# Peptides against a protein of PDB entry 7SID: the designs that were tried, part 44

Target 1, 151 residues: chain A of PDB entry 7SID
Amino acid sequence: LHMYLMLLKELPGEEYPLPMEDVLELLKPLSNVCSLYRRDQDVCKTILNHVLHVVKNLGQSNMDSENTRDAQGQFLTVIGAFWHLTKERKYIFSVRMALVNCLKTLLEADPYSKWAILNVMGKDFPVNEVFTQFLADNHHQVRMLAAESIN

## One batch from the design tools (peptide; made by RFdiffusion4, then SolubleMPNN)

Design b2_p14_8_s3 (from b2_p14_8, 4 letters changed)
Fold by OpenDDE base, seed 1:
Structure b2_p14_8_s3 (fold): chain B 151 residues (1-151), chain A 14 residues (1-14)
Amino acid sequence: as target 1 above (151 residues)
Amino acid sequence: SEELKQIEEKLLAE
């Protein structure tokens, strides 16, 4: 876990996009890691904070590439799972803050939710619609972060 | 895809 988190942390940001092949390799173990530590708030927060770089890379890639679609799908599956568990009140505010930042970054890359669509339990939820739900979050800091992202 | 569905189910498993 430590090594994997370190790799995520050290990923170059938007200034240095990664080859999509590298992104795919990075995403490959992500679902397993998230599943294993889904009940650990600190680990989930750390993961969500680090995958922000992945979102930035995905936004700069060729949207017509099969590998891009694959990477986007894998990433969105993880985000969708975190969102779903958030709806079930499984995560504290600090994890929700990290999730909102991920959603914010997704909207910056895809403001019209052309590809940023969460599929949860067989249903599609555009990220722009999902994001607005955090305006009514129970924690004031989460609401503030969501509101600041809109304006 | 079916693969993504399986991953989601794994993540959401109790």
Scores: peptide ipSAE 0.030, ipTM 0.673, DockQ to the pose 0.879
Fold by OpenDDE base, seed 4:
Structure b2_p14_8_s3 (fold): chain B 151 residues (1-151), chain A 14 residues (1-14)
Amino acid sequence: as target 1 above (151 residues)
Amino acid sequence: SEELKQIEEKLLAE
């Protein structure tokens, strides 16, 4: 876990996107790691903070590429799972804060949710619609972060 | 895809 998190942390930003092949390699273990540590609030927060770099890379890629669609799908599956578990009140506010930041970054790359769509339990949820739900979050800091992101 | 759905279910498992 530690080594994997270090790799995620050191990813280049959107100014220097990685080849999609490299992004895919980094995403391969992500679902397993998230699943394994889904009950660890601190680890989940750290993961969500680090995967922001992945979102930035995905946003810079050609949408017509098979590898891009694959990477987007893998990432969105993870985000969708975190969101669903959030709806079930499984995560503390600090984890939800990190999730909101991920959603914000997705919206920056795809403001109209053309590809940023969460599929949870067979249903599609555009990220822009998902994001607005955090305006009604139980924790004031989460609401504030969501509100600031709209501006 | 079905594969992605399976991953989601894995993440959501109790």
Scores: peptide ipSAE 0.030, ipTM 0.678, DockQ to the pose 0.898; fails the geometry check
Fold by OpenDDE base, seed 3:
Formats: structure tokens, C-alpha cells, sequence
Structure b2_p14_8_s3 (fold): chain B 151 residues (1-151), chain A 14 residues (1-14)
């Protein structure tokens, strides 16, 4: 876990995008790691904070590429799962803060939610619609972060 | 896709 987290932490930012093939390789173990540690709030927060770099990389890729669509799909599946569990009140505010930052970054890359759509339990939820729900979050800091992000 | 659905289900599993 620590090695994986360290790798995620060292991912290049938007200024230095990774090849999509490398992004795919990094995403492969992500779902398993998230699933295994989904009940560990600190690990989830850390993962969500680190995958911000992945979002930045995805936003700079060719949308018509099969690899891009695959990477986007894998990433959105994980984000969708975190969002779903958040709705079930499984995560503390600090994890939700990290999730909001991920959603914010997605909206920066795809403001009209053309590809940033969460499919949860067979239903599609555009990220822009998902994001607005955090304006009504129970925790004041989450609401504040969400409000600041759209202004 | 079916693969993505399976990943989601795995993550959401009890």
C-alpha cells in the first residue's frame, strides 16, 4: 500500500502529463486498493488526494482514443463508488473534502460533463449535477469548499 | 461496460 501511495503521490501534475498507457497501468490496481481499504478513512482520503493528478492527465488526452475512454471509465467507476458510499454516509468530512476536490478537477477538465459522468447502480449522474449536491453537505467545510469551487 | 460494472460492484461490496 505504501509503495502504491508513494507512486501516486509522485505523479506529475498537469504541467507534465503522463502517457495514457502509463495512466492505465496506474489505474489497474486502484479499484482493488480502494475496495480493500474502503473502510479506512485516512487511506481513502490519501488516495483521493493523490488521484487528482490522474484527473489532470485525463483532461489532456485525446477523447477519441480507446485507451483514453478506458482510463476515464476506470477512474470514473472508482469516483462513482466513493460518491455512492458518501451518499450512504460511509465517509467522514475529510474524505468528502477530498472527493469534492476530485469532482472540481473533473469539472475543470470537462465543465459540461461530456465524459465526466458517474454511472452508479446502472444510472448516469453527470458530475456537474453530483457536485451541486455537496452544496448541501452536512459539514460546513464541505459546503464551503463546494461553494468556493463554483465561484 | 460489464467490466466497469464489476469493478464498481467489487468496490461497493459489503
Amino acid sequence: as target 1 above (151 residues)
Amino acid sequence: SEELKQIEEKLLAE
Scores: peptide ipSAE 0.029, ipTM 0.677, DockQ to the pose 0.882
Fold by OpenDDE base, seed 5:
Structure b2_p14_8_s3 (fold): chain B 151 residues (1-151), chain A 14 residues (1-14)
Amino acid sequence: as target 1 above (151 residues)
Amino acid sequence: SEELKQIEEKLLAE
């Protein structure tokens, strides 16, 4: 786990996007790691903070390539799972803060949710619709963070 | 895809 988290932390940001092939290799173990530690709040927060770099890389990539669509699908599946578990009140506010930051970054890359769509339990949820739900979050800091992105 | 559905189910498993 620690070795993988260190690898995620060292990802280049938006200023230097990775080749999509490299992004795919990084994403391959992500779902398994998230599933294994989904009940650990600190690990989930750390993962969500580190995958912000993945969102930035996806936003700078060629949207027409098969590899880009594959990478987007794998990433959105993970984000969708975290959102679903958030709806079931499984995560504390600090984890929800990290998730909102991921959604905020997705909206910056795709304001009209052309590709940023969460598929959860067979249903499609555009990220712009998902994001507005955090404006009514029970924790004031989560509401404030969500409100900052729409202004 | 079927692969993505399987990943989602694995993540959401109790």
Scores: peptide ipSAE 0.029, ipTM 0.667, DockQ to the pose 0.895

Design b2_p14_8_s4 (from b2_p14_8, 6 letters changed)
Fold by OpenDDE base, seed 3:
Structure b2_p14_8_s4 (fold): chain B 151 residues (1-151), chain A 14 residues (1-14)
Amino acid sequence: as target 1 above (151 residues)
Amino acid sequence: SSELEEIEKKLLEE
């Protein structure tokens, strides 16, 4: 876990995008790691904070590429799962803060939610609609972060 | 995308 987290932490930012093939390789273990540690708040927060770089990379890729669609799908599935569990009140505010940051970066890359759509249990939820829900979060810091992200 | 659905299910398991 620590090695994987360090790898995620050391990912280059938006200034230095990764090839999509590398993004896919990084995403391969992500779902398993998230699933395994889904009950560990600190690990989930750390993961969400680190995958911000992945979002930035996905936003700079060719939308018509099969690899891009695959990577986007894998990533959105994970984000959707975290969001769903958040709706079920499984995560503390610090994890929700990290999730909001992920959603913010998605909206920056896809303001109109053309591809940034969360599919949860067979239903589609555009990220822009999902994001607005955090404006009504129970924790004031989450609401503030969401509000600041809109402006 | 059965694979994606399976991943989602795995993450959502109790």
Scores: peptide ipSAE 0.031, ipTM 0.695, DockQ to the pose 0.887; fails the geometry check
Fold by OpenDDE base, seed 4:
Structure b2_p14_8_s4 (fold): chain B 151 residues (1-151), chain A 14 residues (1-14)
Amino acid sequence: as target 1 above (151 residues)
Amino acid sequence: SSELEEIEKKLLEE
C-alpha cells in the first residue's frame, strides 16, 4: 500500500502528463486497494488526495482514445463508489473533503460533465450535479469547501 | 462495462 501511495503522490501534474498507458498501469490496482481499505478513513483520505494527480492526467488526454475511456471509466467507478458510500454516511468529514476536491478537479477538467459522469448502481449522475449536493453537507467545512469551489 | 460494474459492487460491499 505505502509503495503504491507513494507512486500516486509522485505523479506529475497537468504540465507534464503521463502517457495514458502509464496511467492505466497505475489505475489497475486502485479499485482493489480502495475496496480493501474502504473502512479505513485515513487511508481513504490519503488515496483520494493522491488520485488528484490522476484526474489531472485524464483531463489532458484525447477523448477518442480507447485507453483514455478505459482509464476514465476505472477512475469514475472508484469516485462513484466513494460518493455512494458518502451518501450512506460511511465517511467522516475529512474524507468527504478529499472527495469534494476530487470532484472539483474533475469539473475543472470537464466543466460540462461530458465524460465526468458517475454510474452508480446502473444510474448516471453527472459530476456537476453530484457536486452541488455537498453544498448541503452536514459538516460546515465541507459546505464551505464546496461553496468556494464554485466561485 | 460489466467489468466496471463488478468493481463498483466490490467497493460498495460491506
Scores: peptide ipSAE 0.038, ipTM 0.705, DockQ to the pose 0.876; fails the geometry check
Fold by OpenDDE base, seed 2:
Order: structure tokens, then sequence, then C-alpha cells
Structure b2_p14_8_s4 (fold): chain B 151 residues (1-151), chain A 14 residues (1-14)
């Protein structure tokens, strides 16, 4: 886990996006790691904070590439799962804030949710619609973070 | 895809 998190942390920023092949390699174990540690608030927060770099890379990639679609799908599946569990009140505010930051970054890359769509339990939820729900979050800091992204 | 659905199911299992 530590090594994997370190790799995520050291991802290049938007200025120098990674080849999609490299992104896929990093995303490959992500679902398993997230699943394994889904009940660990600190690990989840750390993961969500680090995958922000992945979001930035995905936003600048060729949308018509099969690898891009694959990477986007894998990433969105993880985000969707975290969102779903958030709706079930499984995560503390700090984890939710990290999730909001991910969603914010997704919206910056895809404001109209053309590809940023969460599929949870067979239903599609555009990220722009999902994001607005955090404006009504129970924690004031989460609401403020969400509101900051809108204004 | 079937693979994504499986991953989601795994992540959502409590």
Amino acid sequence: as target 1 above (151 residues)
Amino acid sequence: SSELEEIEKKLLEE
C-alpha cells in the first residue's frame, strides 16, 4: 500500500500529463486497493487526494482512445463507489472533502459531464448533478468547498 | 462493461 500511494503521490501534474498507458498501469490495482481499505477513513482520504493527478491526466487525454475510455471507466467506477458509500454516510467529512475535490477537478475537465458520469448500481449519475448534492452536505466545510467550486 | 460492474460490486460490498 505504501509504495502504491507513493507512486500516486509522485504523479506528474497537468503540465506534463502521463501517457495513457502509464495511467492504466496505475489504475489497474486501484479498485482492489480501494475495496480493501474502503473502511479505513485515513487511507481513503489519502487515496482520493493522490488520485487528483489522475483526474488531471484523464482530462487532457484523447477521448476517442480505447485506453482513455478504459482508464476513465476504471476511475469513475472507484469514484462512484466512494460517492455511493458517502450517500450511505460511511465516510467522515475529511474524506468527503477529498471526494469533492476529485469531482471538482472532473468538472473542470468536463463541465458538461460528457464522459464524467458515475454509473452506480446500473444507473447513470452525471458528475455535475452529483456535485450539487454536496452543497447540502451536513458538514459546513464540505458545503463551503462545494460552493467555492460553483462561484 | 461487465468488468466495471464487477469492480463496482466489489467496492460497494460492505
Scores: peptide ipSAE 0.031, ipTM 0.691, DockQ to the pose 0.882; fails the geometry check
Fold by OpenDDE base, seed 5:
Structure b2_p14_8_s4 (fold): chain B 151 residues (1-151), chain A 14 residues (1-14)
Amino acid sequence: as target 1 above (151 residues)
Amino acid sequence: SSELEEIEKKLLEE
């Protein structure tokens, strides 16, 4: 786990996007790691904070390539799972804060949710619709963070 | 895809 988190942390940011092939290699173990540690709040928060770099890389890539669609699908599946478990009250506010930051970054890259669509249990949820739900979050800091993204 | 659905199921298991 720690080795993977270290690699994830060292990802280049928005200013230096990685080749899509490299992004795919990094995403391959992500779903397994998230699944294994889904009940660990600290690990989930750390993962969500680090995958912000992945969102930035995806937003600057050529959306027409097969590799881009594959990377987007793998990433959105993970985000969708975290969102689903959040609705089931599985995560504390600090994890929800990290998730909102991921959704915010997705909206910056895709304001009209052309590709940023979460598919959960066979149903599609555009990220812009998902994001508005956090405006009514029970924790004041989560509501404030969500509101800052809209304004 | 079937692969993505399987990943989702694994993540959603309690």
Scores: peptide ipSAE 0.032, ipTM 0.688, DockQ to the pose 0.890; fails the geometry check

## One batch from the design tools (peptide; made by RFdiffusion4, then SolubleMPNN)

Design b2_p15_1_s1 (from b2_p15_1, 6 letters changed)
Fold by OpenDDE base, seed 5:
Order: structure tokens, then C-alpha cells, then sequence
Structure b2_p15_1_s1 (fold): chain B 151 residues (1-151), chain A 15 residues (1-15)
């Protein structure tokens, strides 16, 4: 886990995007790691904070490539799971804060939710619609963060 | 060290 988190942390941002092949390699174990540590709020928070760099890379990639679509799919699966568990009140506010930051970054890359769509329980939820739900979050800081993302 | 689950019900992330 530690080594994996270090790799995620060192991922360059949107200014210096990695090849999509490298992004895919980093994403491969992500779902398993998240599943294993789903009850560890600190680990979940850390993961969500680190994958912000992945979102930035996805936004700068060639959207027409198969690798990009694959990376998007893998990433969105994880985000969708976190959102689903959030709806079920599985995560504390600090994790939800990190999730909102991920969703914000997704919207910056895809404002119209062309590809940023969460599939949860067989249903599609555009991130722009998902994001608005955090405006009504039970925790003040989460609501504020969500509101600040809307100028 | 793992932090306990704060949720009411148990659910899992997809593999």
C-alpha cells in the first residue's frame, strides 16, 4: 500500500501529463486497494487526494483513444463506488471533501459530463448532477467546498 | 492501522 500511494503521490499534474499507458498501469490496482481499505477512512481520504493527479492527466489526454476510454472507465468505477458508499453514509466528512475535490476536477476537465458519468447499480449518473447533491451535504465544510466550486 | 467503519450498513466497493 505504501509504495502504491507513493507512486500516486508522485504523479505529475495536467501541466506535465503522463502517457496514458502509465496512467493505466497505476489505475489497475486501484479498485482492489480501495475495496480492501474501504473501511479505513484515512486511507480512502489519502487515495482520493492522490488520484486528483490522475483526473488531471485524463483531462489532458487524447479523448479519442481506447486507452483514454479504458482509463476513464476504471477511474469512474472507483469514483462511482465512493459516491455510492457516500450515499449510504459510509464515509466521514473528510473523505467526502476529498471526493468533492475529485468531482470538481472532473467537471473542470469535462464540464458537460460527456465522459464523466458514474455507473452505479446499472444506472448512469452524470457527474454534474452528482456534484449538485453535495450542495446539500450534512456537513458544513462539504457544502461550502461544493459551493465554492460553482462561481 | 485500519480505522473502523462509520457506516450503518455494510457495503463493498467493486473488485
Amino acid sequence: as target 1 above (151 residues)
Amino acid sequence: MSIPDFAKENNALPP
Scores: peptide ipSAE 0.029, ipTM 0.637, DockQ to the pose 0.090; fails the geometry check
Fold by OpenDDE base, seed 4:
Structure b2_p15_1_s1 (fold): chain B 151 residues (1-151), chain A 15 residues (1-15)
Amino acid sequence: as target 1 above (151 residues)
Amino acid sequence: MSIPDFAKENNALPP
């Protein structure tokens, strides 16, 4: 886990995007890692903070590429899972803060939610709609972060 | 612009 998280942390941002093949390699274990540590708040927070770089890379890619769609799908699956569990009140505010940052970054890359759509339990939820729900979060810091993101 | 076709999976994680 530690090594994997370090790799995610060191991922270049949008200024120097990685080849999609490299992004895919990094994403491959992500879902499993998240699933395994879904009850560990600190690990979840760390993961969410580190995958921000992945979003930046995905935003620089051609949407028509099969690899791009695959990478986007894998990433959105993870985010969707975190969001679903958040709705079930499974995460503390610090994890929700990290999730909001991910959603914010997604919206920056895809303001109109053309590809940033969460599929949870067979239903589609555009990230822009998902994001607005955090404006009513129970924790004031989460609400504030969400509010800042739309200004 | 049409929504890209992504691989869909069950995103729900058990408690």
Scores: peptide ipSAE 0.026, ipTM 0.624, DockQ to the pose 0.110
Fold by OpenDDE base, seed 3:
Structure b2_p15_1_s1 (fold): chain B 151 residues (1-151), chain A 15 residues (1-15)
Amino acid sequence: as target 1 above (151 residues)
Amino acid sequence: MSIPDFAKENNALPP
């Protein structure tokens, strides 16, 4: 786990994008890791903080490539899962803060939600619509972060 | 490490 998290942490951001092939390789174990540690708030927070770099990399790629679509799909699946569990109130505010930052970054990369769509339980939820729900979060810091991100 | 209170039915990530 720690080695994987370190790799995610060291992933170049928007300034130095990685080849999509490398991004795909990093994403492959992500869903499994998230699943294994879904009950660990600290690990989830760490993961969400680190995958911000992945979002930045995705935004630098050709949206028409199969690899890009695949990477986007894998990433969005994970984010969708975190969002779903958040709706079920399974995560503390610090994890939700990290998730909001991910969603914010997604919107920055895809302001019109062309590809940033969460599919949860067979239904599509554009990230822009998902994001607005955090304006009504139970924790004041989450609400504040969401509000700041919209302006 | 903080662990949320998960019910048995909520132990799996959605697909």
Scores: peptide ipSAE 0.027, ipTM 0.636, DockQ to the pose 0.100
Fold by OpenDDE base, seed 1:
Structure b2_p15_1_s1 (fold): chain B 151 residues (1-151), chain A 15 residues (1-15)
Amino acid sequence: as target 1 above (151 residues)
Amino acid sequence: MSIPDFAKENNALPP
């Protein structure tokens, strides 16, 4: 886990995008790691903070490539799961803050939710619609973070 | 501070 998290942390951001093939390799174990540690708030927070770099890479890639679509799908599956568990009150505010930051970054890359659509329990939820739900979060800091994205 | 509720878990994450 530590090594994997370190790799995610050191992933080049927007300034130096990685080849999509490398992004795919990094995303491959992500769902499994998240599943194993879904009850660990600190690990979940760390993962969500580190995958921000992945979103930045995805936003700069050619969206028409098969590899890009595959990477987007794998990433969105993870984000969708975190969002679903958030709705079930499984995560503390610090994890929700990290999730909001991920959603914010997704909206920056795809402001019209052309590809940023969460599929949860067989239903599609555009990220722009999902994001607005955090404006009503129980924690003040989460609401404030969500509100900052609207300006 | 919100307290996580793990009493009812839905399998949202892949196994």
Scores: peptide ipSAE 0.026, ipTM 0.637, DockQ to the pose 0.065

Design b2_p15_1_s2 (from b2_p15_1, 6 letters changed)
Fold by OpenDDE base, seed 2:
Structure b2_p15_1_s2 (fold): chain B 151 residues (1-151), chain A 15 residues (1-15)
Amino acid sequence: as target 1 above (151 residues)
Amino acid sequence: SSIPDFSKENNALKP
């Protein structure tokens, strides 16, 4: 876990985007790691904070590329799962904050949710619609963070 | 770390 988290942490930012092949390699174990540690709030928060760099890389890639679509799909699956568990009130505010940051970054890359669509239990949820739900979050800091992204 | 009460049936994060 620690090695994987270090790799995620050391991802280059938007200034130097990674080749999509490298992004895919990093995303491959992500769902398994998240599943394994889904009950650990601290690990989930850390993962969500680190994958922000992945979102930035995805936003700069050719959306018509098969590798890009694959990477987007893998990432959105994980985000969708975190959102689903959030709806079930399984995560504390700090994890939700990290999730909102991911969603915010997705919206910056795809404001109209052309590709940023969460598929949860067979249903599609555009990220822009999902994001607005955090405006009504029970925690004031989550609401404030969400509100900052709209203005 | 805080551990929420996840349902045993919840497979949202499964690959």
Scores: peptide ipSAE 0.033, ipTM 0.667, DockQ to the pose 0.113
Fold by OpenDDE base, seed 4:
Structure b2_p15_1_s2 (fold): chain B 151 residues (1-151), chain A 15 residues (1-15)
Amino acid sequence: as target 1 above (151 residues)
Amino acid sequence: SSIPDFSKENNALKP
């Protein structure tokens, strides 16, 4: 876990995007790691904070490539799972804050949710629609972060 | 925020 998290943390930003092949390699273990530590709030928060770099890289790639679609799919699966568990009130506010930041970054890359669509339990949820739900979050800081992201 | 109850976790994050 530690080594993997370090790799995620050291990812270049959108100014220097990684080749999609490298992004895919980094995403491969992500779902497993998230699943394993899904009940660890601190680890989940850390993961969500680090995968912000992945979103930035995905946004710089050609959407028509197979690798891009694959990477997007893998990432969105993870985000969708976090959102689903959030709806079930499984995460504290700090994790939800990190999730909102991920969603914000997705919207920056795809404002109209052309590809940023969460599939949860067989249903599609555009990220822009999902994001607005955090305006009604139980925690004031989450609501504030969501509101600021709209501005 | 209170600590969530994970007793009924539905394994949404499982691959």
Scores: peptide ipSAE 0.031, ipTM 0.659, DockQ to the pose 0.071
Fold by OpenDDE base, seed 1:
Structure b2_p15_1_s2 (fold): chain B 151 residues (1-151), chain A 15 residues (1-15)
Amino acid sequence: as target 1 above (151 residues)
Amino acid sequence: SSIPDFSKENNALKP
């Protein structure tokens, strides 16, 4: 876990985009790692904070590429799962804050949710619609973060 | 912050 988190942390952001092949390799174990540690709030927060760089890289890639679509799909699966568990009140506010930041970054990369669509339990949820739900979050800091993002 | 109740397991993150 430590090594994997380190790799995610050191992932280049917008300044230095990664080759899509490298992104795919990093995303490959992500769902399994998240699943294993889904009950660990600190690990989940850390993961969500680190994958922000992945979103930034995806936004700079050729969206018509097969590898890009694959990477987007793998990433969105993880985000969708975190959102689903959030709806089930499985995460404390700090994890939800990290998730909101991920969603914010997704919206910056895809403002119209052309590709940023969460599939949860067989249903599609555009990120722009999902994001607005955090305006009604029970924690004031989460609401504030969400509100700041739309201005 | 309140600690979440994980008594009801969810498989949303599983492949």
Scores: peptide ipSAE 0.029, ipTM 0.654, DockQ to the pose 0.070
Fold by OpenDDE base, seed 3:
Structure b2_p15_1_s2 (fold): chain B 151 residues (1-151), chain A 15 residues (1-15)
Amino acid sequence: as target 1 above (151 residues)
Amino acid sequence: SSIPDFSKENNALKP
């Protein structure tokens, strides 16, 4: 786990994008790792903070590329799962804040939610619609973060 | 503030 987290942490940001092939390789184990540690708040927070770099990389890729679509799909699956569990009140505010930051970054890359759509339980939820729900979060810091992000 | 619910979760996050 720690090795994987270290790799995620060292991912180049928007300034230094990775080839999509490399992004895909890094995303492959992500779902499994998240699943295994889904009840560990600190690990989840760390993962969500680190995958911000992935979003930045995805935003700079060719949208018509099969690899890009694949990477987007894998990433959105993970984000969707975190959102789903968040709705079930499984995560503390710090994890939710990290998730909001991910969603914010997604909206920056795709403001019209053309590809940033979460599929949860067979239904599609555009990230822009998902994001607004955090304006009503139970924790004041989450609400504030969400509010600041849309301004 | 929110308190985490560590009860049984569904199978979200699984591939």
Scores: peptide ipSAE 0.029, ipTM 0.655, DockQ to the pose 0.078

Design b2_p15_1_s3 (from b2_p15_1, 6 letters changed)
Fold by OpenDDE base, seed 1:
Structure b2_p15_1_s3 (fold): chain B 151 residues (1-151), chain A 15 residues (1-15)
Amino acid sequence: as target 1 above (151 residues)
Amino acid sequence: PSIPDFAAENNALPP
């Protein structure tokens, strides 16, 4: 886990996007890692904070490539799972804050949710619609972060 | 922070 998290942390940001092939390799174990540590709030927060770099890389890639679509799908599966568990009230505010930041970054890359769509329990939820629900979050800091992100 | 209860099947993250 430590090595993997370090790789995520050291991933080049928006200014230096990685080849999509490298992004795909990095994403492959992500779902398994998240599943294994789903009950660990600190690990989940750390993962969500680090995958912000992945979102930035996805936004700078060729959106029409097969590899891009594959990477988007793998990433959105993870975000969708975190969203689902958030709806089930499984995560503390700090994890939800990190999730909101991910969703904000997705909206910056895809303002109209053309590809940023979460599939949860067989249903599609556009990120722009999902994001607005955090305006009604139980924690004031989450509400404030969501509100500031759209103003 | 408390550890959430993931006993329900639908509360699990996908593999």
Scores: peptide ipSAE 0.033, ipTM 0.669, DockQ to the pose 0.113
Fold by OpenDDE base, seed 3:
Structure b2_p15_1_s3 (fold): chain B 151 residues (1-151), chain A 15 residues (1-15)
Amino acid sequence: as target 1 above (151 residues)
Amino acid sequence: PSIPDFAAENNALPP
C-alpha cells in the first residue's frame, strides 16, 4: 500500500501528462486497493487526493483511443463506488472533501460530462449532476468547497 | 491504520 500510494503521489501534475499506458498500469490495482481499504477513512482520503493527478492525465489524452476509454472506465468505476458509499453516509467529511476535489477536477477536464459519467447500481449519473448534490452536504466545509467550484 | 468505519456487510466497492 505504501509503495502504491507513493507512486500515486509522485505522478506528474497537469503540466506533465503521463502516457496512457502508464495511467492504465497505475489504475490496474486501484480498484483492489480501494476495495481492501474501503473501511479506512485515512487511506481513502489519501487515495482520493492522489488520484487527482490521474484525472488530469485523463483530461489531456486522446479521448477516442481504446486505452483512454478503458482508463476512464476503470477510474469512473472507482469514483462511482466512493460516490455510492458517500450516499450511504459511510465517509467522514474529509473523505467527502477529497471526493469533491476529484469531481471538480473531472468537471474541469470534461465540463459537459461527455465521458465523466458515473454508473451506480445500473444508472448513469453525470458528474455535473452528482457534484451539485454536495452543495447540500451536511458538513459546512464540504458545502463551501462545492460552492467554490461553481464560482 | 485508522479505525474501520464500515460494517462487514458493506460491499459497495468493486473487488
Scores: peptide ipSAE 0.031, ipTM 0.645, DockQ to the pose 0.098
Fold by OpenDDE base, seed 2:
Structure b2_p15_1_s3 (fold): chain B 151 residues (1-151), chain A 15 residues (1-15)
Amino acid sequence: as target 1 above (151 residues)
Amino acid sequence: PSIPDFAAENNALPP
């Protein structure tokens, strides 16, 4: 886990986008790692914070590439799962904060949710609609972060 | 760290 998290942390930001092939290799174990540690709030927070770099890379990639669509799909599956568990009140505010940051970055890359759509239990939820729900979050810091993102 | 209650099957993250 720590080695994987370190790799995620060391990802370059917007200034140095990774090739999509490298992104795919990095995303490949992500779902399994998240599933394994889904009950650990600190690990989930750390994962969500580190994958922000991945979101930035996905947003700058060519949308017509099959590899891009694959990478987007894998990432959105993970985000969708975190959102689903959030709806069931499984995560503390710090994890929700990290999730909102991911959603914010997605909206910056795809304001109209053309590709940023969460598929949860067979239903599609555009990220822009999902994001709006955090404006009514029970924790004030989460609400403030969500509000800041749309101002 | 706090541990959520994942009693229901639908609380699992997909692989």
Scores: peptide ipSAE 0.032, ipTM 0.667, DockQ to the pose 0.107; fails the geometry check
Fold by OpenDDE base, seed 5:
Structure b2_p15_1_s3 (fold): chain B 151 residues (1-151), chain A 15 residues (1-15)
Amino acid sequence: as target 1 above (151 residues)
Amino acid sequence: PSIPDFAAENNALPP
C-alpha cells in the first residue's frame, strides 16, 4: 500500500500529463486498493488526495482515444463508489472534503459532464448534479468547499 | 489503526 500511494503522490500534475498508457497502468490496482481499505477513513482520504493528479491528467488527455475512455471509466468507477458510500453516510467529513475536491477537478475539466458521469447501481449520475448535493452537506466545511467550487 | 465505518453488506466498491 505504501509504495503504491507514493507512486500516486509523485504523478505529474496538469502541466505535464503522463502518457495515457502510463495512467492506465497506475489505475489498474486502484479499485482493488480502495476495496481493501474502504473502511479505513484515513487511507481513503489519502487515496482521494493523491488521485487528484490522475483527474488532472485525464482532463489534459485526448478524449477521443480508446485508452482515454478506458482510463476515465476505471477512475469514475472508483469515484462513484466513494460517492455511493458517502450517500450512505459511511465517511467522515474529511473524506467527503477530499471527494469534493476530486469532483471539483472533474467539473473544471468537464463543466457539462459530457464524460464525467458516475454509474452507480446501474444508474447514471452526471457529476454536476452530484456536486450540488454537497451544498446541503451536514458539515459546514464541506458546504463551504462546495460553495467555493461553483463561484 | 484502521477506522472502521463501513457496513459489510455494502458492495459499492469492486471486489
Scores: peptide ipSAE 0.034, ipTM 0.662, DockQ to the pose 0.103

